# Peptides against a protein of PDB entry 1IK9, part 52

Target 1, 211 residues: chain A of PDB entry 1IK9
Amino acid sequence: MERKISRIHLVSEPSITHFLQVSWEKTLESGFVITLTDGHSAWTGTVSESEISQEADDMAMEKGKYVGELRKALLSGAGPADVYTFNFSKESCYFFFEKNLKDVSFRLGSFNLEKVENPAEVIRELICYCLDTIAENQAKNEHLQKENERLLRDWNDVQGRFEKCVSAKEALETDLYKRFILVLNEKKTKIRSLHNKLLNAAQEREKDIKQ
Target 2, 207 residues: chain A of PDB entry 1IK9 as posed
Amino acid sequence: MERKISRIHLVSEPSITHFLQVSWEKTLESGFVITLTDGHSAWTGTVSESEISQEADDMAMEKGKYVGELRKALLSADVYTFNFSKESAYFFFEKNLKDVSFRLGSFNLEKVENPAEVIRELIAYALDTIAENQAKNEHLQKENERLLRDWNDVQGRFEKAVSAKEALETDLYKRFILVLNEKKTKIRSLHNKLLNAAQEREKDIKQ
Target 3, 195 residues: chain B of PDB entry 1IK9 as posed
Amino acid sequence: MERKISRIHLVSEPSITHFLQVSWEKTLESGFVITLTDGHSAWTGTVSESEISQEADDMAMEKGKYVGELRKALLSVYTFNFSKESAYFFFEKNLKDVSFRLGSFNLEKVENPAEVIRELIAYALDTIAENQAKNEHLQKENERLLRDWNDVQGRFEKAVSAKEALETDLYKRFILVLNEKKTKIRSLHNKLLNA

## One batch from the design tools (peptide; aimed at target 1 F180 I181, target 1 (a further copy) K190)

Design b2_p20_6_s2 (made by RFdiffusion4, then SolubleMPNN; its pose is not in this set)
Fold by OpenDDE base, seed 3:
Structure b2_p20_6_s2 (fold): chain B 211 residues (1-211), chain C 211 residues (1-211), chain A 20 residues (1-20)
Amino acid sequence: as target 1 above (211 residues)
Amino acid sequence: as target 1 above (211 residues)
Amino acid sequence: EEEEEEKEEKEFEEKLQNIE
């Protein structure tokens, strides 16, 4: 089961933060349980897949688009743009919410809730879920931090090896050329010496023929 | 101000999860505010630095060790080992907790709390703090995940460059040696040819003298 | 093949002479 808790403001009680909990299986389209609390009282309702389909049909909205709007309204909380307005009557237990666009406002959905007999249990469970979520997220953060530190070390090690490899390649090329030049110059000197000996021998033979 | 919320079980109400909130400035030693709630009622008390010092003295415990035990008891919640036992009287508003060691149990601390007139406000603020903490931790997780993905890409890029540098170094060495051997062998062949010409010239001169 | 090897040898000798 998936769950999201958000803070909302009711039009009837704008000074009192309310909490909206939504719980569902896999997709919000399959239905969900909605819980509203002010930290003293709680109200719960179940919304079926059939009710979601009926609300989409009544609005003449494509079901996937309607569910997308429900997800934005119910799971995101009141974003800073107050695009969604939440209303609740404690007397009728009727919850409804509106989407406010620039030029048009419309009712996005409405649900009958039921007052919870033991709101303290619902509030305790909600706080427990928040604490569990904090602990899970902290453990994930600590794991990711350790992985980041590992990857940074591994990067520095490979970078240092790469820089050494570049320098070693340049040094190798320079050293090999220096060594090759020395050996080749020795051979060039021997060739020059042998040519001079051949020229002298030819000049002596020409002198011996000329008596 | 720092804050920690933990779940605890009271000896008097073991079936009902209670929440213990502790808030302090910089160090727990400087004093703290403690809030207890069952999701319906709330109780708050302030513990001063002087009270912490007095409790440490009364226990004949070094203050830093005592504060270390307070931190474990009040900030960690009941770990699975039930090393700390929490007690609260709703009638007297007296909160106390004990440390249970294998062979010895002792009272670690005691505080007078005061019943909050508007517990719903305290509960709402506590839930708000949990939701804010979840949002902050989620943002940190998303940031760390993006950094991990960046570092992994950067590591793969440098690793691939390093492997190419190693292969290029080996190829360079092999190529330079092959080229050197070719040139060296040419010079050796020229030296051999010149020596043969010198030997022939010497043999012809010896024939001309005998002639 | 032999003419290309002789050409590569000459280019290598020229590179060696330019380091001297």
Scores: peptide ipSAE 0.023, ipTM 0.832, DockQ to the pose 0.049
OpenDDE base, seeds 1, 2, 4, 5: peptide ipSAE 0.018, 0.024, 0.023, 0.021; ipTM 0.828, 0.834, 0.833, 0.831; seeds 1, 2 fail the geometry check

Design b2_p20_6_s3 (made by RFdiffusion4, then SolubleMPNN; its pose is not in this set)
Fold by OpenDDE base, seed 2:
Structure b2_p20_6_s3 (fold): chain B 211 residues (1-211), chain C 211 residues (1-211), chain A 20 residues (1-20)
Amino acid sequence: as target 1 above (211 residues)
Amino acid sequence: as target 1 above (211 residues)
Amino acid sequence: DEEEEEKEFKEFEEKLKNIE
């Protein structure tokens, strides 16, 4: 079961924050349970898949688009101000909500709710769910923080190894060239010495031919 | 102001989850406000720094240690079962809690509470705080997740550069040695050729002298 | 002379191997 609690304001009681809980299985399209509370009273209703389909048909709206609008209205919590207007009569237990666009307001949906006999139990369970959600999110945050610290250490370690590898490559290249120049200079000196010996031998032979 | 909400069970009502809110400024040692609710009724009390000091003195406990025990009792939420026992009389509005050790149970603290006239307002504000805390923790979680994904990408990028640097170092060394061997072989061939020319010139001169 | 050049060359190759 998935669950979302949102803070809403009723047109009839704009000074009193209400809480709207929606509970569903996998998709909101399959139906949902809606619970409204003011912290003293609670009201609950069940909306079936058939009712959702009927409301979509009555609105001449494609079902997936209609469910998308229901999701925005009922699950957003702090949606942008004034996009959705919520209405509830405590007398009739009739809940309806409207989508307010610049040029058009239209009723998006309506539900008959029933007053809960034991509102304190519903309120306690709602607070329990909030506390459980806080604890779960805190545990996830602590896990992600520890993993983030691990990844940062691992990154610093590899970065340090990479910098050492770059420096070692440059040092190796420089050292190899220095050593090679030394050996080449030795061989060049030997070649020069041999050429001088050949020139001297040729000059001596040319002198010996000239007697 | 710091705030913690915990779920507790009262000895008098073990079947009904109660919620204990503690609010304080910077440190619990400076005093705190305690609020108890069952989702229908609420009770509030203020505990001063002087009362905390007096309770510590009456217990013959060092103040810092006593505040440490208060923090465990009042702020832990789901502490290990049975370590702290909470008692409240709705009639006297007297709240007290005990620390239960294997061989010793002792009263850790006691507070006189007052019944809140408008419990629905306290309950609504408590739910609002829970929802705000959920939203803040979700935003932190999403931020940490995105940062974790970033750090993982950055790690993979540096790791891939490091592996390429290692391979490039080995390839550079191998290539330099191959080039050096080729140049050395050319010089060796030239030295051999010059030596052979010197030997031939010496042999011809020795023939000319015998001639 | 050729043996000494071949020895110097081998010593160079060994000095090159001892850089690993």
Scores: peptide ipSAE 0.018, ipTM 0.826, DockQ to the pose 0.046
OpenDDE base, seeds 1, 3, 4, 5: peptide ipSAE 0.018, 0.018, 0.018, 0.018; ipTM 0.826, 0.825, 0.825, 0.825; seeds 1, 5 fail the geometry check

Design b2_p20_6_s4 (made by RFdiffusion4, then SolubleMPNN; its pose is not in this set)
Fold by OpenDDE base, seed 5:
Structure b2_p20_6_s4 (fold): chain B 211 residues (1-211), chain C 211 residues (1-211), chain A 20 residues (1-20)
Amino acid sequence: as target 1 above (211 residues)
Amino acid sequence: as target 1 above (211 residues)
Amino acid sequence: DEKKEEEEEKEFEEKLKNIE
């Protein structure tokens, strides 16, 4: 089961923060349980897949698009743009919400809720879920932080090896050329010496012919 | 101001999860506000630095050690080992807690609380704090995840460059040696040719003398 | 092949001369 808790403001009680819990199995399309609380009272309603389909049809909206709007309205909290307005009557237990666009507002959905007999249990369970979620998120944060520190060390180690490899390549090239030049210059000197000996031998032969 | 909410069980009501909120400025030693709730009622008390010091003295415990025990008892929740037991009387509003060791249990502290007139406001604010903390932790998790993905890409890039550098170093060495051997062999061939010319010139001179 | 090796050898000798 998936769950989302959102902070909302009711048009009837804009000074009192309310909490909207939605619980569902796999997808919101399959139906959901909605719970509303003001920290004193709680109200719950079950919305079936058939009710979602009927509301989509009544709106002449594609079911997938309608479910997408439900997800934004019910799971995202009051976004800063007040795009969604929430209404609830404590007397009728009727909950409805509207999407407000620049030029048009329309009702997106409506649900009959029932007042919970023991709201304290619902509130306690909601706080438990929040605390469990905080603990899970903290554990995930600590894990990601440790992994990030590991990856940074591994990056620094490879970077340092890479820089050493670049420097070693340049040093190898320089050293090999230096050594090769020394050996080649020795051979060039030997060639020059042998040419001079040939020239001297030719000059001596020319002297011997001239007697 | 720092805040911690913990789930606790009261000895008087072990079937009902209670929530213990502690709020303080910088350090728990400077005093704190304790709030207890069962999701219906709330109780609050202020504990001063002087009261903490007095309780430490009454226990004949070093203040720093006592504050360390308070931090474990009040901020860590009921750890799995039931090392701390919490007691509260709704009638007297007296809250006390004990540390249970294998061979000894002792009272660690006690506070007089006051029943909150509007518990719904305290409960709403507590839920708001939980939701804000969840949102902050989620944002931090998303940031750390993106940074982790970045560091992994950067590591793969440097690793690939390093492997290419190693291969390029080996290829450079092989190529330089191959080229050097070619040039050196040419010079050796020239030296051999010049030596043969010198030998021939010496043989011709020996013929001319015999002639 | 031999001509290419001779050209590579000359290019290597020129590189050696430029380091000298």
Scores: peptide ipSAE 0.019, ipTM 0.828, DockQ to the pose 0.046
OpenDDE base, seeds 1, 2, 3, 4: peptide ipSAE 0.019, 0.018, 0.019, 0.018; ipTM 0.829, 0.828, 0.828, 0.827; seeds 1, 2, 3 fail the geometry check

Design b2_p20_7 (made by RFdiffusion4)
Pose (drawn by RFdiffusion4):
Structure b2_p20_7 (pose): chain A 207 residues (1-76, 81-211), chain B 195 residues (1-76, 83-201), chain P 20 residues (1-20)
Amino acid sequence: as target 2 above (207 residues)
Amino acid sequence: as target 3 above (195 residues)
Amino acid sequence: EEEIEELEKEFEEKEKELEE
């Protein structure tokens, strides 16, 4: 059981703001209850599933395509106008295309005997919604704060692992360089002794 | 300017639900407006900064401690009473085995309740709208952080596994280069022996 | 031979880096 409460402007009363409450079960296609309120009175109407299918036929529209129009118009490039007569309780709305507009929906609403009960329930629903949302935003705020920390934690763990690697790398190389360079000293020494021995033979060949 | 709308029950009408709307600027301490509505009529009252502190004196409570009790009682066990004839509104606190009057307000019946009710409903719808948007923004940040975390965690896995492959990998190369030096040394020595 | 010459140069570069 779902519902949407939207504010709307009636052409015959651009001064005051009205509220439209649409409620259904699962889908609009199966039917819906519509309630209009000015904060004092309330007018209600019902639209059955069969009435929706018929209205879609009378409008030469694919049924799902028609329900889609109802969703954009009633549940809040698509321009819609709303009219209501307190004298007749007739409620209709049109879709305004280029130079051509057409009747999209019409409802004969009935003035409610207990407007206050309807208005109180509506406000109550809104307050419950505001409440459910805050609880959710709080749950997400905490999850947010947990992740901000869990990242900073592992980020530090990362920097440490990298810094440990660099310290170990330079440490290993330092040892290597020492050993390698000791050998180089021997090579240079041997190499030079050899040269010397070559120069001595060369001297015996020459004298 | 902030406001809180609470659903309450009056002692003289546990059947019907009423709505209490409290509005203020910065802190209740500087005064506030309280409105009571049953969805048909509405009663309002203004409580000045001067009256509030005055009440803090009559009770001998620090203006802070007193405002604290109001926040708990009015912004949502607290009991509420209202007489439609007198427009007098008062509420009490109920502890174990005792209760006491905590405060009262002389409210006045509003001339255009529908206007008040319409504004209240409008506020609720705006609040629902803002809250749903924030739920989205925080939902995405929760996603970004989830991804960013997996990233770094992966970097950490890769980095640690590298540090553990380093000693073995570098030592092999060192053996290779070192074995070259030795070969040169042997060759040189062998040459020297030649002569 | 070429792999050993490349590794020798790597360790000559590292020698210079540690002198500096």

Design b2_p20_7_s1 (made by RFdiffusion4, then SolubleMPNN; from b2_p20_7, 7 letters changed)
Fold by OpenDDE base, seed 5:
Structure b2_p20_7_s1 (fold): chain B 211 residues (1-211), chain C 211 residues (1-211), chain A 20 residues (1-20)
Amino acid sequence: as target 1 above (211 residues)
Amino acid sequence: as target 1 above (211 residues)
Amino acid sequence: SEEIKKLEKEFEEKEEEFKK
């Protein structure tokens, strides 16, 4: 089961933060349980897949698009843009919400809720879920932090090896050229020496022919 | 201000999860505000630095050690080991807690609380804090995840450069040796040719002398 | 012939020195 808790403001009580809990199996399309609380009272309703389909049809909206709007309205928490307006009557237990666009407002959905007899249990369970979620997110943060530190060490190790490899390549090239030049110069000297010996031998032969 | 919410069980009501909120400035030693709730009622008390010091003295415990025990009892959430037992009387508003060791239990501290007139406000604010903490932790998790993905890319990039550098070093060494051998062999051939010319010149001179 | 063989040996030795 998936669950989301959001802070909302009711049009009837704009000064009192309410909490909207939605619980569902796999997808919101298959139905959900909605719970509303003001921290004193709680109200719960079950919305079936058939009710969602009927509301989409009544709106002449594609089911997938309608479920997408429900997901935004009920699961996103009221972002700073009052794009969604929530209404609830404690007397009728009727909950409805509207999407507000610049030039048009329209009802997105409506649900009958039932007042919970023991709201304290719902509130306690809601707080427990929040605390459990905090603990899970903290454990995930600690894991990700340790992994980041590991990856940073691994990066520094490879970077250091890479820099050493670059330097070793340059040093190798310089050393190989130096050794090559030494051997080449020895062979050039030997060639020059042999040419001088040939020149001297030719000069001596020319002297012997001239007696 | 720092704040911690923990789930606790009261000895008087072991079937009902209670929530213990502690709020303090910088350090618990300087005093704190404690709030207890069962999701219906709430109780609050302020504990001063002087009261903490007096309780430490009454226990004949070093203040730093006592504050360390308070921090474990009040901020850790009840771990699976019932090392801390919490007691509260709704009639007297007296809250006390004990540390349970294998062979000894002792009272760690006691506070007078006051029943909150509007518990719904305290409960709503507590839920708001939990939701805000969840949102903050989610944002931190998303940041750390993106950073992990960045570090992994950076590691792969450097690793690939390192492997290319190793291969380039080996290729350079092989190429330089190949070039050296070619030039060296040309010089060997030239030296051999010059020696043959010297030998021929010496043989011709020996013929001319016999002639 | 002996001087040529000596030079060939010197070249081989220097080639091995270059390879080290």
Scores: peptide ipSAE 0.018, ipTM 0.818, DockQ to the pose 0.094
OpenDDE base, seeds 1, 2, 3, 4: peptide ipSAE 0.020, 0.018, 0.013, 0.017; ipTM 0.819, 0.822, 0.818, 0.820; seeds 1, 2, 3 fail the geometry check

Design b2_p20_7_s2 (made by RFdiffusion4, then SolubleMPNN; from b2_p20_7 with E1S E5K E6K L18F)
Fold by OpenDDE base, seed 2:
Structure b2_p20_7_s2 (fold): chain B 211 residues (1-211), chain C 211 residues (1-211), chain A 20 residues (1-20)
Amino acid sequence: as target 1 above (211 residues)
Amino acid sequence: as target 1 above (211 residues)
Amino acid sequence: SEEIKKLEKEFEEKEKEFEE
């Protein structure tokens, strides 16, 4: 089961933050449980897949698009844009919400809720879920932090090895060229010496022919 | 102000999860506010720096060690080890907690609480704080995840450059040696040719002298 | 470092073969 708790404001009680819990299996399209609380009272309702399909049909909206709007309204919390208005009557236990567009507002959905007999249990369970979620997220954050520190070390290590490899390649090239020049100069000196010997021998022979 | 909410069990109500909120400025040593709730009722008390100092003195415990024990008891929540036992009387509003060691249990601290007139407001604020903490931790988690993915890419990039640098160094060396051998062989061939010319010239001169 | 030393040694051996 997946769960999302969001903070909402009711049109009837704009000064009192309410909390909307939605619980579902895999997708909202298959139905969901909705729970509303003000921290003293709680109200719960179950919405079936058939009700969601009927509301989509009544709205003449494609079901996937309708479920997408339900997801935005019910799971995003108080988005900054006041795009969704929530209404609840404690007398009738009727919950409805509207989508507010620039030129048009329309009812997106409505649910009949029932007052919970033991609101304290629902509130305690909701706080427990929040604390469990905090603990899980903290553990995940600590894991990711340690992994980032590991990856940063590994990056620094390979970067340092890479810089050493670049320097070693340049040093190797320089050394090989220096050695090559030395050996070439030796061979050039030997060639020059042999040429001079050949020239001298030829000059001596030319002198011997001229007597 | 720092805040920690933890789940506790009272000896008097072991089947009902209670929530202990502690709020403080920088350090618990400077005093703190404690709030207890069962999701229906709430109780609050303020503990001063002087009370903490007095309790440390009464326990004959070094103040820093005592504050360290308070931190463990009040901020860690239900640690798995049942090392701390919490007691509260709703009639007297007296809250006390004990440290349970293998051979000894002792009272670690005690607070007089006052029943909150509007528990729903305290509960709503507590839930708001939990939701805000979840949102902050989620944002941090997403940031760390993106940073982790960045560091992994950067590591793969530098690793691939390093491997290419190693291969390029080996290839450079092999190429330089091949070129060196070719040039040396040319010079050796020229030296051999010059030596043969010198030998032939010497042999011809020796023939001319014998002739 | 070991690879560089191995390469230096191979170079010295080849230099000797070329002096001979």
Scores: peptide ipSAE 0.017, ipTM 0.821, DockQ to the pose 0.093
OpenDDE base, seeds 1, 3, 4, 5: peptide ipSAE 0.017, 0.016, 0.005, 0.017; ipTM 0.817, 0.817, 0.816, 0.817; seeds 1, 3, 4, 5 fail the geometry check

Design b2_p20_7_s3 (made by RFdiffusion4, then SolubleMPNN; from b2_p20_7, 8 letters changed)
Fold by OpenDDE base, seed 4:
Structure b2_p20_7_s3 (fold): chain B 211 residues (1-211), chain C 211 residues (1-211), chain A 20 residues (1-20)
Amino acid sequence: as target 1 above (211 residues)
Amino acid sequence: as target 1 above (211 residues)
Amino acid sequence: KEEIEKLEKEFEELEEKFKK
């Protein structure tokens, strides 16, 4: 079961932070359980897939788009833009929420909730879920931090090897050219020496023919 | 102000998860505020630095060691080993906790708490803090994830450059050696040709002298 | 003489090809 808790402000009690919990199986479209609490009282209701479909039809909205709006309203909390307004009557246990556009507000959904007999259990369970989520996220953070440190070490190691490879390539090229030039010069000198010997031998033979 | 919330089990109410909040400035040694809640009622007390020092002295324990034990008891929650036992009387508002060693239990500390008049505010604030902590940890997780993805890309890029550098070095070495061998062989052939011409010239001169 | 000069030129051309 997936769960999201968000803080909301009710139009009727704007000074008191309320908490909206939504719980669902895999997809919000398949229905959900909604819980509202003020830290003293709690109210819960179940919304079926059929009710979600009916609300989408009543709004003349495509179901996927409607579920997308529900997800933003119910799971994001009050986004910074106060795009969603929440209303609740403790007397009727009627919860409804509106989407506020620039010049148009419309009701996005409404639910009948029931007052929980033991709100302390719901509140304790909600706090437990928050603490569990904190612990899971902390463990994930520690894992990611260790992985980050590993990746940084691995990067530095390869970078150092790369720089050594570049330097070794340049050194090799320079050494090979130096060796080549030395051998080439030695062979040039030997060729010159042999040519001079041939010239001298030819000159001596021309002298011997001239007696 | 630093804060830690943990779930605890009271010896008197082992079936009901309680929440222990500890709040302090910089160091736990400087004193702290302790809050206990069951999700319906809340109790709060302030512990001064002088009380911490007195408890350490009464225990004949070095203050730093005592604070270290307080940190484990009050901030770790129930560690998996149930090393710390928590007791609370709603009638006296007396909170005390014990450290359980293998064959010895001893009182680690005790505090007078006061019942909070508006527990819902304390509970709401506690839930808000949990939600804020979740959001902060989520943002940190997203940051670390993006950083890991960056480091992985950077590693792959340098690794690819390194492999190209290795291949380029080997190719360069092979090419330079091939060129060198070609030139060397050409010069060797020329040297051999010149030596043969010299030998022939010497043989012809020796024939001319015998003639 | 001409063959030596030709060889020297071929060597210079080879040196230039190695400097590039």
Scores: peptide ipSAE 0.019, ipTM 0.819, DockQ to the pose 0.110
OpenDDE base, seeds 1, 2, 3, 5: peptide ipSAE 0.017, 0.018, 0.017, 0.018; ipTM 0.819, 0.819, 0.819, 0.819; seed 3 fails the geometry check

Design b2_p20_7_s4 (made by RFdiffusion4, then SolubleMPNN; from b2_p20_7 with E1S E2K K16E L18F E20K)
Fold by OpenDDE base, seed 3:
Structure b2_p20_7_s4 (fold): chain B 211 residues (1-211), chain C 211 residues (1-211), chain A 20 residues (1-20)
Amino acid sequence: as target 1 above (211 residues)
Amino acid sequence: as target 1 above (211 residues)
Amino acid sequence: SKEIEELEKEFEEKEEEFEK
């Protein structure tokens, strides 16, 4: 089961932070359990897939778009842009929320909640979930940190090997050319010497013919 | 200010998860504020540096060792090895905890707490801190994930360049040797041809002298 | 490397045989 806890402000009690918990299986479209608390009292309600479909139809909104708006309203909390207004009556246990755009405000949804008999148990379970989530996220952070340190070491090692390979390629090219030039110069010197010996032999033969 | 919230079980109420919050500045040795809650009621107390020093002296324990035991007891929660036992009386508001080793149990510390008049405010603030901590840890996780993905790309890029450099070095050596052998063979052929011309010239001269 | 040095050495040895 997936869960999200959000901090919200109610129009009726703007000075008191409320917590909105939503829990669901796989998709919010399949239905969800909503829980509201002020840290003393708690209220819960279950919203079915059929109710979500009916609310979308009543709004004349495509179901996927409606569920997308529910997800933004109920899972994001009060973002900095007061786009969603939350209302709750403790007397009627009626929860409703509105989307406020620049020129248009409309009711996005409404739910009947029931007052929880033992709110302390719901609050304890909510705090437990927060602490478990913190521990899981810390373990993920420690793992990612160790992986980053490994990847950085591996990058530095291969970078150093690459730089050595570049330098070794340039050194090899330079050494091979130096050796090649030395051997070629020896062979050129030998060719010149043999040509001079041939010229001398030809000049001696021309002298011997001239007696 | 640093804060840690831990889940604990009280000997008097083992079926009800309690939450132990500790808050301090820089070091636990400088004193701390302790808050206990069951999700309905809350109790708070302040422990001074002088009280910590006195408790260490009363235990005949070195202060740094005592503070190290306080840190393990109060900040770790009930670890899987029931090493710390927590006790609280709602009547006396007296909190005490014991360290249980295989053959030795001893009282590690004790604090007088005061019942909070508005526990809902303390509970709301505690939940807010948990939600803020979750958000901060999620942001750190997303940052570390992006950094890991960057480092992995950079590693793959330099590894591929390194492999190309190794192959290019081997190819360069092979190409330079092939070219070297070709030029050397041409020079060797020229030297052999010049030697044959010298031998023929010498044989002709020896014929001319016999003639 | 070794094969070129060997080919160079064989060539020097044949040149020394030609220079008697």
Scores: peptide ipSAE 0.026, ipTM 0.824, DockQ to the pose 0.064; fails the geometry check
OpenDDE base, seeds 1, 2, 4, 5: peptide ipSAE 0.024, 0.023, 0.025, 0.025; ipTM 0.826, 0.825, 0.826, 0.825; seeds 1, 2, 4, 5 fail the geometry check

